# Ledger of designs, part 73: peptides against a protein of PDB entry 5TDY

Target 1, 88 residues: chain A of PDB entry 5TDY
Amino acid sequence: EKKIDGRRKAAVLLVALGPEKAAQVMKHLDEETVEQLVVEIANIGRVTPEEKKQVLEEFLSLAKAKEMISEGGIEYAKKVLEKAFGPE

## One batch from the design tools (peptide; made by RFdiffusion4, then SolubleMPNN)

Design b2_p26_7_s1
Fold by OpenDDE base, seed 3:
Structure b2_p26_7_s1 (fold): chain B 88 residues (1-88), chain A 26 residues (1-26)
Amino acid sequence: as target 1 above (88 residues)
Amino acid sequence: SAMEEEEEKEAKLIAEIIKEWLEADK
């Protein structure tokens, strides 16, 4: 597998989520971070299916580890993200 | 609503993970 830097992972995820959900996420980030991510998104170029898969899998792994939401919440998030990224 | 609360929790979780990804780049 090819390593993806954090900035790109974030951009890939936000694009996959769509503008509405991405906006909800960015409400929790500081202004400078948001501006940086917008630049990354603007210059994202082509995103491969492999990158999308890696980002989704790493996200879910980290989300579960953090346990910031219930198990049911994690499953909900998983379903939402899978719909956003499309079928794998 | 309950659905909106879950969606907001998801958004917050995503943001926290993004922060970690960005921090790892430093």
Scores: peptide ipSAE 0.643, ipTM 0.914, DockQ to the pose 0.707
Fold by OpenDDE base, seed 5:
Structure b2_p26_7_s1 (fold): chain B 88 residues (1-88), chain A 26 residues (1-26)
Amino acid sequence: as target 1 above (88 residues)
Amino acid sequence: SAMEEEEEKEAKLIAEIIKEWLEADK
């Protein structure tokens, strides 16, 4: 498994979410962080299926750990992200 | 609306996870 840095993971996730949802997320980040992520997104290039899988799995793991959403919410988030990533 | 509030909560959760990812890079 190839290691993905945090900036890359964030960029992959934000792109997958789409512009509307990504904008909602970025409202909770400071300006400098947003600028950094925009650069990462601009230079994201090709995202491999392996990267998508790793990002999704880690996201779901962290989301579960935070217990901010129900099990049904996790499944919903998974479906949304899978649809957002699109078929490979 | 309730739906909008839930969407905002989801966005906030995602942002917190992103913050953790970025912090781990340091």
Scores: peptide ipSAE 0.643, ipTM 0.915, DockQ to the pose 0.708
Fold by OpenDDE base, seed 4:
Structure b2_p26_7_s1 (fold): chain B 88 residues (1-88), chain A 26 residues (1-26)
Amino acid sequence: as target 1 above (88 residues)
Amino acid sequence: SAMEEEEEKEAKLIAEIIKEWLEADK
């Protein structure tokens, strides 16, 4: 599979979340980071199904590894993200 | 509200993971 850099993964995720949820996320990032991500989002172009799958899988893996949410929370997050990415 | 707090926790989790992705680019 093709390697995706961190900036690209972040942009793909934020676009999938939609503007409202993305704004909530960006409140936790510093101003310079937000500005950089906005540029990445603006230039995201087409996102392949493979990229979406890779980003979702890595996100869930990292979320579980950080143990920041319960198993039920992980299941909920998975459903939210899958719905956000939507069908092609 | 409870819903707002849950949404905030979710947003914070996502932000932390994004920070890790960006750090890996350095």
Scores: peptide ipSAE 0.644, ipTM 0.916, DockQ to the pose 0.660
Fold by OpenDDE base, seed 1:
Structure b2_p26_7_s1 (fold): chain B 88 residues (1-88), chain A 26 residues (1-26)
Amino acid sequence: as target 1 above (88 residues)
Amino acid sequence: SAMEEEEEKEAKLIAEIIKEWLEADK
């Protein structure tokens, strides 16, 4: 498994969410962080299926660990995110 | 509304995870 930088993971996720939801997320980030992520998004280039898979799985794992998504809701969240990333 | 609150919770959760990813890069 190839290691992915945190900046890269964030950019991949934000692009998958789409501009509307990404904007909602970035409202919770400081201005400097937003500017950095915008640069990462602008230069994201090709996102491999492997990267998408890794980002999705790590996100779900962290979300579950924060207990902000119940275990019963993980499968639902997974489906929603898979829709965002698109079928492959 | 309840729907807006859920959307905000989701956005906040995602932002927190992103912050952790970025902090790990430091």
Scores: peptide ipSAE 0.640, ipTM 0.915, DockQ to the pose 0.691

Design b2_p26_7_s2
Fold by OpenDDE base, seed 5:
Structure b2_p26_7_s2 (fold): chain B 88 residues (1-88), chain A 26 residues (1-26)
Amino acid sequence: as target 1 above (88 residues)
Amino acid sequence: SAAAEEEEKEAKLIAEIIKEWLAKDE
């Protein structure tokens, strides 16, 4: 398994969310961070299925740890994000 | 609306996680 840096993970996630949702997320980030992420997104290139899996699983793990969504919500969120990532 | 409010909460959660990912990069 290849290590993915935080910037890369964030970019992968934002791209998967789509422009509308990504924009909503970035409203909660400072300007410099947004600019950095835009650069990462612009240079994201190919995202492997392995990367998508890693990012999704880590995101869900962190979301669960923060208890922002119910246990059942995790499975729902997973399906939604997997759909967003697209088939591969 | 309730849906909009939930989406905003979701956006905040995602942003928080992203911040953590970026912080770990140091």
Scores: peptide ipSAE 0.642, ipTM 0.910, DockQ to the pose 0.680
Fold by OpenDDE base, seed 3:
Structure b2_p26_7_s2 (fold): chain B 88 residues (1-88), chain A 26 residues (1-26)
Amino acid sequence: as target 1 above (88 residues)
Amino acid sequence: SAAAEEEEKEAKLIAEIIKEWLAKDE
């Protein structure tokens, strides 16, 4: 497994969510962070399937911990996010 | 609306996780 920078992970996730949802997310971030992420997104280049999988898995793990989601709930969230990331 | 509230909750959760990812790099 190749290590992915936090900034890279964030950019991958935001791009996968699409402009509308990404905008909603960034409303909760400070201005400096938003500016940094915009640059990261602009320079994201090609995202590999391995990166997408790694980002998704880590996100779901953290989301489960924070929201105390049941196994059924996390599986639902997984399906929603996988759909957002694309069929690949 | 209920849909808007759910979307906001999701957005907030994602933002918190992103903050953690960024803090880890520092």
Scores: peptide ipSAE 0.641, ipTM 0.910, DockQ to the pose 0.674
Fold by OpenDDE base, seed 1:
Structure b2_p26_7_s2 (fold): chain B 88 residues (1-88), chain A 26 residues (1-26)
Amino acid sequence: as target 1 above (88 residues)
Amino acid sequence: SAAAEEEEKEAKLIAEIIKEWLAKDE
């Protein structure tokens, strides 16, 4: 698998979430970070199915590790994100 | 509302994960 830098992963995730939910997320980031991510989103170009898969899987892994949501919550999040990313 | 609070928790979780991704690039 190809390595994806953190900025790219974040941009892919935010685009998948859509502008409304992405805005909710970015409220928790500092202004400079938001500006950087907006630039990354503007230059995101083509997102491959492999990138989408990698971002989703790593997100779920980190979410589990943080223990901020139950296993059921992870499954729910997975379904929501898969729906947001859409089928290929 | 409960729904709004849940969405906020989700947003915070995602933001924290993004922060970790960005920190790895430093």
Scores: peptide ipSAE 0.643, ipTM 0.911, DockQ to the pose 0.669
Fold by OpenDDE base, seed 4:
Structure b2_p26_7_s2 (fold): chain B 88 residues (1-88), chain A 26 residues (1-26)
Amino acid sequence: as target 1 above (88 residues)
Amino acid sequence: SAAAEEEEKEAKLIAEIIKEWLAKDE
């Protein structure tokens, strides 16, 4: 599999979430980070199905590992993200 | 509202994961 850098993963996720949810996320990031991510998003180009799969799987893995959401929350988060990455 | 709180919690979770990803690149 192709390795995706952190900046790319973040950009892929934010674009998939849509502008409203992405804006909510960015409110929790510092100004410089937001500026960097905006550049990455602007230059995201084509996102492959494999990239989407990798980003989703790693996100869920990290969220679970950090115990940031309950088991029920994991199921809900999975559905939300899968919907975001689904066909437009 | 409860819905707004839930959305904010979700946004915060996503932001924390993004921070982890970016930390690896720094």
Scores: peptide ipSAE 0.645, ipTM 0.911, DockQ to the pose 0.654

Design b2_p26_7_s3
Fold by OpenDDE base, seed 5:
Structure b2_p26_7_s3 (fold): chain B 88 residues (1-88), chain A 26 residues (1-26)
Amino acid sequence: as target 1 above (88 residues)
Amino acid sequence: SAAAKKEEEEAKLIAEIIKEWLKEDE
Protein backbone atom coordinates (compact mmCIF):
# COMPACT_ATOMS: atom_id res chain seq x y z
CA GLU B 1 0.00 0.00 0.00
CA LYS B 2 0.99 3.58 -0.57
CA LYS B 3 1.52 5.81 2.42
CA ILE B 4 -1.04 8.58 2.75
CA ASP B 5 -0.15 11.64 4.78
CA GLY B 6 -2.46 12.71 7.56
CA ARG B 7 -3.86 15.77 5.88
CA ARG B 8 -4.63 13.75 2.77
CA LYS B 9 -6.48 11.14 4.78
CA ALA B 10 -8.48 13.85 6.48
CA ALA B 11 -9.36 15.50 3.21
CA VAL B 12 -10.45 12.23 1.64
CA LEU B 13 -12.66 11.47 4.59
CA LEU B 14 -14.23 14.91 4.70
CA VAL B 15 -15.03 14.86 1.01
CA ALA B 16 -16.59 11.44 1.36
CA LEU B 17 -18.79 12.64 4.20
CA GLY B 18 -20.25 15.40 2.11
CA PRO B 19 -20.47 19.12 2.83
CA GLU B 20 -23.06 18.93 5.58
CA LYS B 21 -21.35 16.33 7.71
CA ALA B 22 -17.91 17.69 6.90
CA ALA B 23 -18.98 21.08 8.19
CA GLN B 24 -20.23 19.50 11.38
CA VAL B 25 -16.88 17.78 11.86
CA MET B 26 -14.93 20.94 11.19
CA LYS B 27 -16.78 22.72 13.98
CA HIS B 28 -14.63 20.67 16.33
CA LEU B 29 -11.36 21.78 14.74
CA ASP B 30 -9.49 25.02 15.26
CA GLU B 31 -9.59 27.72 12.62
CA GLU B 32 -6.08 27.16 11.33
CA THR B 33 -6.70 23.45 10.94
CA VAL B 34 -9.91 24.09 9.06
CA GLU B 35 -8.12 26.45 6.70
CA GLN B 36 -5.44 23.87 6.04
CA LEU B 37 -7.99 21.17 5.35
CA VAL B 38 -9.97 23.40 3.04
CA VAL B 39 -6.84 23.83 0.95
CA GLU B 40 -6.27 20.09 0.90
CA ILE B 41 -9.86 19.47 -0.13
CA ALA B 42 -9.61 22.05 -2.88
CA ASN B 43 -6.56 20.25 -4.26
CA ILE B 44 -7.64 16.71 -3.54
CA GLY B 45 -7.78 15.72 -7.18
CA ARG B 46 -8.56 12.12 -7.93
CA VAL B 47 -9.16 9.80 -5.00
CA THR B 48 -8.65 6.16 -5.85
CA PRO B 49 -10.78 3.33 -4.51
CA GLU B 50 -7.66 2.06 -2.81
CA GLU B 51 -7.20 5.34 -0.98
CA LYS B 52 -10.81 5.34 0.14
CA LYS B 53 -10.47 1.81 1.45
CA GLN B 54 -7.23 2.63 3.21
CA VAL B 55 -8.63 5.76 4.83
CA LEU B 56 -11.66 3.88 6.10
CA GLU B 57 -9.56 1.08 7.50
CA GLU B 58 -7.11 3.43 9.17
CA PHE B 59 -9.97 5.41 10.67
CA LEU B 60 -11.53 2.34 12.20
CA SER B 61 -8.19 0.99 13.33
CA LEU B 62 -7.24 4.21 15.07
CA ALA B 63 -10.64 4.63 16.69
CA LYS B 64 -10.41 1.09 18.01
CA ALA B 65 -6.82 1.43 19.16
CA LYS B 66 -7.63 4.51 21.17
CA GLU B 67 -10.78 2.92 22.54
CA MET B 68 -12.78 5.87 21.35
CA ILE B 69 -15.81 3.72 20.70
CA SER B 70 -17.06 0.27 21.61
CA GLU B 71 -16.87 -2.70 19.31
CA GLY B 72 -20.45 -2.13 18.34
CA GLY B 73 -19.62 1.48 17.72
CA ILE B 74 -16.85 0.49 15.36
CA GLU B 75 -19.27 -1.53 13.29
CA TYR B 76 -21.72 1.32 13.33
CA ALA B 77 -19.04 3.79 12.26
CA LYS B 78 -18.02 1.45 9.48
CA LYS B 79 -21.56 1.39 8.14
CA VAL B 80 -21.89 5.15 8.38
CA LEU B 81 -18.62 5.76 6.58
CA GLU B 82 -19.28 3.19 3.92
CA LYS B 83 -22.56 4.88 3.24
CA ALA B 84 -20.79 8.22 3.02
CA PHE B 85 -18.18 6.92 0.60
CA GLY B 86 -20.89 5.44 -1.53
CA PRO B 87 -20.87 2.29 -3.60
CA GLU B 88 -17.79 1.46 -5.62
CA SER A 1 -33.20 15.39 19.27
CA ALA A 2 -31.64 12.01 19.83
CA ALA A 3 -30.66 11.80 16.18
CA ALA A 4 -29.01 15.20 16.29
CA LYS A 5 -27.07 14.27 19.41
CA LYS A 6 -25.85 11.08 17.79
CA GLU A 7 -24.71 12.93 14.69
CA GLU A 8 -22.87 15.44 16.83
CA GLU A 9 -21.09 12.69 18.71
CA GLU A 10 -20.14 11.10 15.41
CA ALA A 11 -18.78 14.40 14.18
CA LYS A 12 -16.77 14.82 17.35
CA LEU A 13 -15.31 11.34 16.99
CA ILE A 14 -14.30 11.97 13.41
CA ALA A 15 -12.72 15.27 14.37
CA GLU A 16 -10.62 13.56 17.02
CA ILE A 17 -9.35 11.04 14.50
CA ILE A 18 -8.50 13.82 12.08
CA LYS A 19 -6.55 15.60 14.79
CA GLU A 20 -4.52 12.45 15.32
CA TRP A 21 -3.85 12.11 11.61
CA LEU A 22 -2.66 15.69 11.42
CA LYS A 23 -0.25 15.13 14.28
CA GLU A 24 1.34 12.36 12.24
CA ASP A 25 2.38 14.93 9.67
CA GLU A 26 4.35 16.92 12.21
Scores: peptide ipSAE 0.692, ipTM 0.925, DockQ to the pose 0.642
Fold by OpenDDE base, seed 4:
Structure b2_p26_7_s3 (fold): chain B 88 residues (1-88), chain A 26 residues (1-26)
Amino acid sequence: as target 1 above (88 residues)
Amino acid sequence: SAAAKKEEEEAKLIAEIIKEWLKEDE
């Protein structure tokens, strides 16, 4: 499995979420971070199915590890994100 | 609305994860 940069993971996720949801997320980030992510998104290029899968899995893994969401929230988040990435 | 609040909570969660990812690059 290939290592993905943190900024790359963020860009992949934001693009998958779509402009509306991505905008809501970025409201919680500082201006400098937003500017950096916008550049990453602009240069994201092609995102492989493997990257999408890895980003989703790492998201859930990190959320669990940091205890950021409850067990019920984990399943909900998984469904939301999978829907955002869309069928392939 | 309840739906709007839920979406905002989801956005906040995602933002927190992104912040953690960005720390990996430092």
Scores: peptide ipSAE 0.681, ipTM 0.924, DockQ to the pose 0.624
Fold by OpenDDE base, seed 3:
Structure b2_p26_7_s3 (fold): chain B 88 residues (1-88), chain A 26 residues (1-26)
Amino acid sequence: as target 1 above (88 residues)
Amino acid sequence: SAAAKKEEEEAKLIAEIIKEWLKEDE
């Protein structure tokens, strides 16, 4: 798989979540970061199904590696995010 | 509501992951 820039991964995820959920996420980021991400989102262009899949997988992998969620919570998070991304 | 709190917790988690991703670019 191709390595995706961190800012690109973030933009892909935020777009997939939709404006309402994305806004809720960005409430937890500092203003400068939000501005940077808004620019990335505006210039995101085409997002391939492969990118979406990779972003989701890397999200879950990182969340698990950093122990940000319990092992039992991984499956739940996966379902929530997959629902947010929409059917593919 | 319970649903709103759950969504907020999920949003916070996602934000933390995004922060980690942005560190990769540094």
Scores: peptide ipSAE 0.693, ipTM 0.925, DockQ to the pose 0.629
Fold by OpenDDE base, seed 2:
Structure b2_p26_7_s3 (fold): chain B 88 residues (1-88), chain A 26 residues (1-26)
Amino acid sequence: as target 1 above (88 residues)
Amino acid sequence: SAAAKKEEEEAKLIAEIIKEWLKEDE
């Protein structure tokens, strides 16, 4: 399993979410961060199925580790994100 | 609406995770 840069993980996730949801997420980020992520998205290139899977798994793992969501919320978040990423 | 609030919460959660990821790059 290859290590993915944080900015790369973020870009992959934002692209998967689509422009509407991505915009909503970026409203919670500072201006400089948004600009950086826009550049990353513009240069994202090809995203492999492995990267998508890894980003999803790391998202859920980190969310749980930081106790950002309840146990019941994990399954919900997984479904939401999997729907956003689409079938592979 | 309840649906809008849920989406806002989801967006906030995702943003927080992204912030954590970006810290890894430092």
Scores: peptide ipSAE 0.694, ipTM 0.926, DockQ to the pose 0.635

Design b2_p26_7_s4
Fold by OpenDDE base, seed 4:
Structure b2_p26_7_s4 (fold): chain B 88 residues (1-88), chain A 26 residues (1-26)
Amino acid sequence: as target 1 above (88 residues)
Amino acid sequence: SAMEKEEEEEAKLIAEIIKEWLKSDE
C-alpha cells in the first residue's frame, strides 16, 4: 500500500464527487486552501483504483475516529461516496 | 429544501475531513 499525502487525498475525493458537489465542499474552505486544491486537481493525473479505495477507506475511518457522524451516518456516507466514485 | 439542506450537511462533513488531511501535510 502506497502512502498518499493529504493534498492528494483531497484532490482525489473532490474529483470523484464531481464539479457541483466539489464546489459545495469548497465553500467551507478558506480561499487560499481552495486555490491550492484547484492546482492539485488540475495536476491530479491518473487516479488508480487503489487510490480511490484508500481515500474512501481513510475518509470513513477518520470520520468515525473523530466521531463526526453516527454509525448510521457512516453507512450513508459510504453509499454516497461509492456512488460518487462510480464503478470501475 | 430538505434535500438541499442534506447536501449542504454532506458537503460540510467532507470539508472537515479534508481540513484534517491538509493539517497532516503541515
Scores: peptide ipSAE 0.658, ipTM 0.911, DockQ to the pose 0.611
Fold by OpenDDE base, seed 5:
Structure b2_p26_7_s4 (fold): chain B 88 residues (1-88), chain A 26 residues (1-26)
Amino acid sequence: as target 1 above (88 residues)
Amino acid sequence: SAMEKEEEEEAKLIAEIIKEWLKSDE
């Protein structure tokens, strides 16, 4: 599998979430970070199904590792993100 | 509302993960 830059992973995720949710997320990031991500989003190009899957898996993996959410929350996040990415 | 609060907490979680990804790029 191909390694994905953190910036790209973030951009892929934000695009998948849609503008409203992405905006809510970016409210919690500093201005410089937001500007960087906007550039990445603007240049995102084609996002492959493999990238989408990888981003989702890495997101859930990191969330688990950091114990940022409960087990139920992880399942919820998975459902939300899968809906955001849309059917493949 | 409860739903709005949940959405905000979701946004916070996602933002934290993004921050971690960006740190890894450095």
Scores: peptide ipSAE 0.658, ipTM 0.911, DockQ to the pose 0.644
Fold by OpenDDE base, seed 1:
Structure b2_p26_7_s4 (fold): chain B 88 residues (1-88), chain A 26 residues (1-26)
Amino acid sequence: as target 1 above (88 residues)
Amino acid sequence: SAMEKEEEEEAKLIAEIIKEWLKSDE
């Protein structure tokens, strides 16, 4: 498994979410962070299915580890994200 | 609306995780 840096993971996720949802997310980030992510998104290039899968799994893993959402919420988040990434 | 609130909570959650990812980079 190839390690993906945080900036890359964020960019992959934001692109998968689409411009509307990505914009909503970025409202909660500071200006400097947004600028950095915009650059990453602009240069994202090819995103492999493996990267998408890895980003999704790491997202859920971190959300659970930090107890940001309940167990039930994890399943819900998984469904939402799977819809965002689209079928493969 | 309830739907808007749900979307906002989703956005907040995603933003928090992104912040954590970026912190891990330095």
Scores: peptide ipSAE 0.660, ipTM 0.911, DockQ to the pose 0.610
Fold by OpenDDE base, seed 3:
Structure b2_p26_7_s4 (fold): chain B 88 residues (1-88), chain A 26 residues (1-26)
Amino acid sequence: as target 1 above (88 residues)
Amino acid sequence: SAMEKEEEEEAKLIAEIIKEWLKSDE
């Protein structure tokens, strides 16, 4: 398992979510952060299935660790994100 | 709508996680 930079994880997630959902997410970020992420997205290059899987798992792990979602909500969030990522 | 509200909450959650990831890069 290779460590992924936070900014890359964010870019991978946003691209996987698609433009509509990504836009909704970025509405909650400050302008400078959005600009930085747009640059990262533009230069994201190839994203492997392994990276996507790792990003999703780290997302859920962090969300749980920060108690941002309940135990019951974790499975729901996982399904929502997996659906958003799409089958490719 | 209820669906739109749910999607907005999901977006907010994702944004918070992204903020955490970005802080880790500092």
Scores: peptide ipSAE 0.657, ipTM 0.911, DockQ to the pose 0.630; fails the geometry check

Design b2_p26_8_s1 (from b2_p26_8, 9 letters changed)
Fold by OpenDDE base, seed 1:
Structure b2_p26_8_s1 (fold): chain B 88 residues (1-88), chain A 26 residues (1-26)
Amino acid sequence: as target 1 above (88 residues)
Amino acid sequence: DPLRDSLPEEDHFFYDVVEAMLEAEK
């Protein structure tokens, strides 16, 4: 497994969510974080299948550990992100 | 945040974004 820069992982996630959802996410972040995200998104380039897989898996891991959403919500989020990334 | 604190500093950025994403979805 190749180590992915944290800012890049975040950019991959937000791009997958789409511009409208990404904008809503950024409203919950401080200005410095948003500035870094915007830069990373602007320079995201091509995202490899492996990066997509790693970001999705780490997202699910954190979501489960944080328990911010129900089990059903996690399953829903999983499906949404898997659909967003789509098959390569 | 005990979970965040348990992670290396290099992982905090992504953690914060994930947390914001989950919060935004509520």
Scores: peptide ipSAE 0.665, ipTM 0.929, DockQ to the pose 0.551
Fold by OpenDDE base, seed 4:
Structure b2_p26_8_s1 (fold): chain B 88 residues (1-88), chain A 26 residues (1-26)
Amino acid sequence: as target 1 above (88 residues)
Amino acid sequence: DPLRDSLPEEDHFFYDVVEAMLEAEK
């Protein structure tokens, strides 16, 4: 599989969350990080099914590895992203 | 953060965004 740039992975994730949730996420990030995200989102273009799958899988892997994050929160995020990425 | 530190620097950006997302959902 193709290695995806970290900024692109983040942009794909935020687009999947939708504008309202993406805005809330960016409130928890520093200004420089937000600027980079905005640029990547603006230039995201076509996101392939393969990219969506890779981003979702890596997200779930990281979230599950964070034991201090509640299982309920992980499952909620999983449902939101699965709905956004859906079958194509 | 042990998990973050275990990842290559190139993966820190996405990690930070994922962490922010999970925090925002609380």
Scores: peptide ipSAE 0.664, ipTM 0.928, DockQ to the pose 0.560
Fold by OpenDDE base, seed 2:
Structure b2_p26_8_s1 (fold): chain B 88 residues (1-88), chain A 26 residues (1-26)
Amino acid sequence: as target 1 above (88 residues)
Amino acid sequence: DPLRDSLPEEDHFFYDVVEAMLEAEK
């Protein structure tokens, strides 16, 4: 698999979530991060199926790792993202 | 954050966004 730029991975994730959820996510981020995300989202262009798959898998990996030190939320997050990315 | 600290700096941006996403869903 090809390594994806971190900002692009984040943009792919937020676009998949949709504008309402993306806006809620960005409320939890600092101004500089939001600015970078907005630029990347605006210039995202075409997202390949491979990129979608890779971003989803990396997200789930991180989320599961977080759950090892905190409880709950992984199954819900997984469900939300799987629906957001759509059937492929 | 021990998990974040264990990752390369280049991976911190995506990590922070993922964390924000998880928090936003609560």
Scores: peptide ipSAE 0.666, ipTM 0.929, DockQ to the pose 0.639
Fold by OpenDDE base, seed 5:
Structure b2_p26_8_s1 (fold): chain B 88 residues (1-88), chain A 26 residues (1-26)
Amino acid sequence: as target 1 above (88 residues)
Amino acid sequence: DPLRDSLPEEDHFFYDVVEAMLEAEK
């Protein structure tokens, strides 16, 4: 699989969440990170099914590795993202 | 953060956004 730029992966994730949830996420980030995200989101173009799959899998991998998060929270996030990405 | 520190610097951006997302969902 192709390596995706980290900023692009983040942009794909936030676009999948939708504007309202993405805005809440960005409230937890520093100004520089937000500025970079906004640029990447503005220039995201087409997101391939492969990119969507890769971003979701990497997200879930990181979330599960962080034991600070409840299983319910991870499963909820998974369902939200899968619903947002839609069936392939 | 042991997990973040275990990743190369190029992966920290996405990590931080994921962490923020998980926090926002709480």
Scores: peptide ipSAE 0.665, ipTM 0.928, DockQ to the pose 0.570

Design b2_p26_8_s2 (from b2_p26_8, 8 letters changed)
Fold by OpenDDE base, seed 3:
Structure b2_p26_8_s2 (fold): chain B 88 residues (1-88), chain A 26 residues (1-26)
Amino acid sequence: as target 1 above (88 residues)
Amino acid sequence: DPLLESLPEEDHFFYKVVEAYLKAQE
């Protein structure tokens, strides 16, 4: 898979989550991080299906590592991603 | 944070954003 810049990954995630959820996320970040995210979102340009899929998979992987999402939920989400973007 | 410390520095920014998401869900 292609390596994606960390700030870009975060921007892709927040755009994928939608403005309401993105706003809730930013409430839990320091001011400097929020400023960096806003800049990256403003300059995000086109997000490829491959980037979106990769970012969401990494997001789910990290969430699982924090044990905040059940295994069943992660597997279901992966199936949804496969249906939406096709198998890798 | 043991998980953060186990990740390379280049992954820390994204991790912090994911952690913020999880906190927002609580």
Scores: peptide ipSAE 0.655, ipTM 0.925, DockQ to the pose 0.549
Fold by OpenDDE base, seed 2:
Structure b2_p26_8_s2 (fold): chain B 88 residues (1-88), chain A 26 residues (1-26)
Amino acid sequence: as target 1 above (88 residues)
Amino acid sequence: DPLLESLPEEDHFFYKVVEAYLKAQE
């Protein structure tokens, strides 16, 4: 598995979630983090299928580990990612 | 945060974003 830069992983996720949800996420982040995300999003370029899969899996893994969202929330996230970057 | 502390430093940024997502969903 190829190591992906953390900032890039975050950018991939937020782009997939869409601007509205991304904005809500950023409300919970410090200014420096937001600035870094904006830069990465602006320069995201093309996301490979491998990156997409890896980001999705890690996101879901961390989300489940925190146990802060329902299974439905996870399924929604999967659909958003699939719609944004195509099916796996 | 025990989960954060279990992750290597290079993974902390993404974790913070994921955590922010979860908080935004509450």
Scores: peptide ipSAE 0.662, ipTM 0.927, DockQ to the pose 0.515
Fold by OpenDDE base, seed 4:
Structure b2_p26_8_s2 (fold): chain B 88 residues (1-88), chain A 26 residues (1-26)
Amino acid sequence: as target 1 above (88 residues)
Amino acid sequence: DPLLESLPEEDHFFYKVVEAYLKAQE
């Protein structure tokens, strides 16, 4: 698995989500972040299937972790992160 | 955000975008 730049991961995700969902996401971000995202999207170039898969898996992992902590599943969230990213 | 704090800094940007997605879904 290749390490992907964080900004690129975000761009890959937003492109994968489509313009409508991407726009909705950007409404909840500060202007600087939006600007950075737009730049990354504009320069995204080729997205490999491997990148897309990797990004979406990480996305789902984080979303699940966030959901779980919102539901009180702190330990599960930690496990998800460990499985996704390994120990720091 | 304890989840954010648990992530390496290089992952913070992406996390914030994911969080924004979740907020957008609410």
Scores: peptide ipSAE 0.658, ipTM 0.924, DockQ to the pose 0.615
Fold by OpenDDE base, seed 1:
Structure b2_p26_8_s2 (fold): chain B 88 residues (1-88), chain A 26 residues (1-26)
Amino acid sequence: as target 1 above (88 residues)
Amino acid sequence: DPLLESLPEEDHFFYKVVEAYLKAQE
């Protein structure tokens, strides 16, 4: 698994969420973090399916650890990701 | 935050964003 810069991971996630959801997320972040995210999003360039899959899987893993998403939901989401963003 | 404390420093930024997402959906 390729090591992805933390700021890039965050940018990939926010872009994947879409502008409306991304805006809501940023309302819950400190000004410095938002500034960094905006820069990373502006320079995100091409996001490979592998990067997107990796970021989303890590996102789901963390969300599960925080117990905000059910076990079943995580398993289903992982299966969807494997199918949608698996090796090309 | 015990989860944050268990993660290496390089993962803290992304974690903060994920946490913000979770807060936003509530």
Scores: peptide ipSAE 0.657, ipTM 0.927, DockQ to the pose 0.555

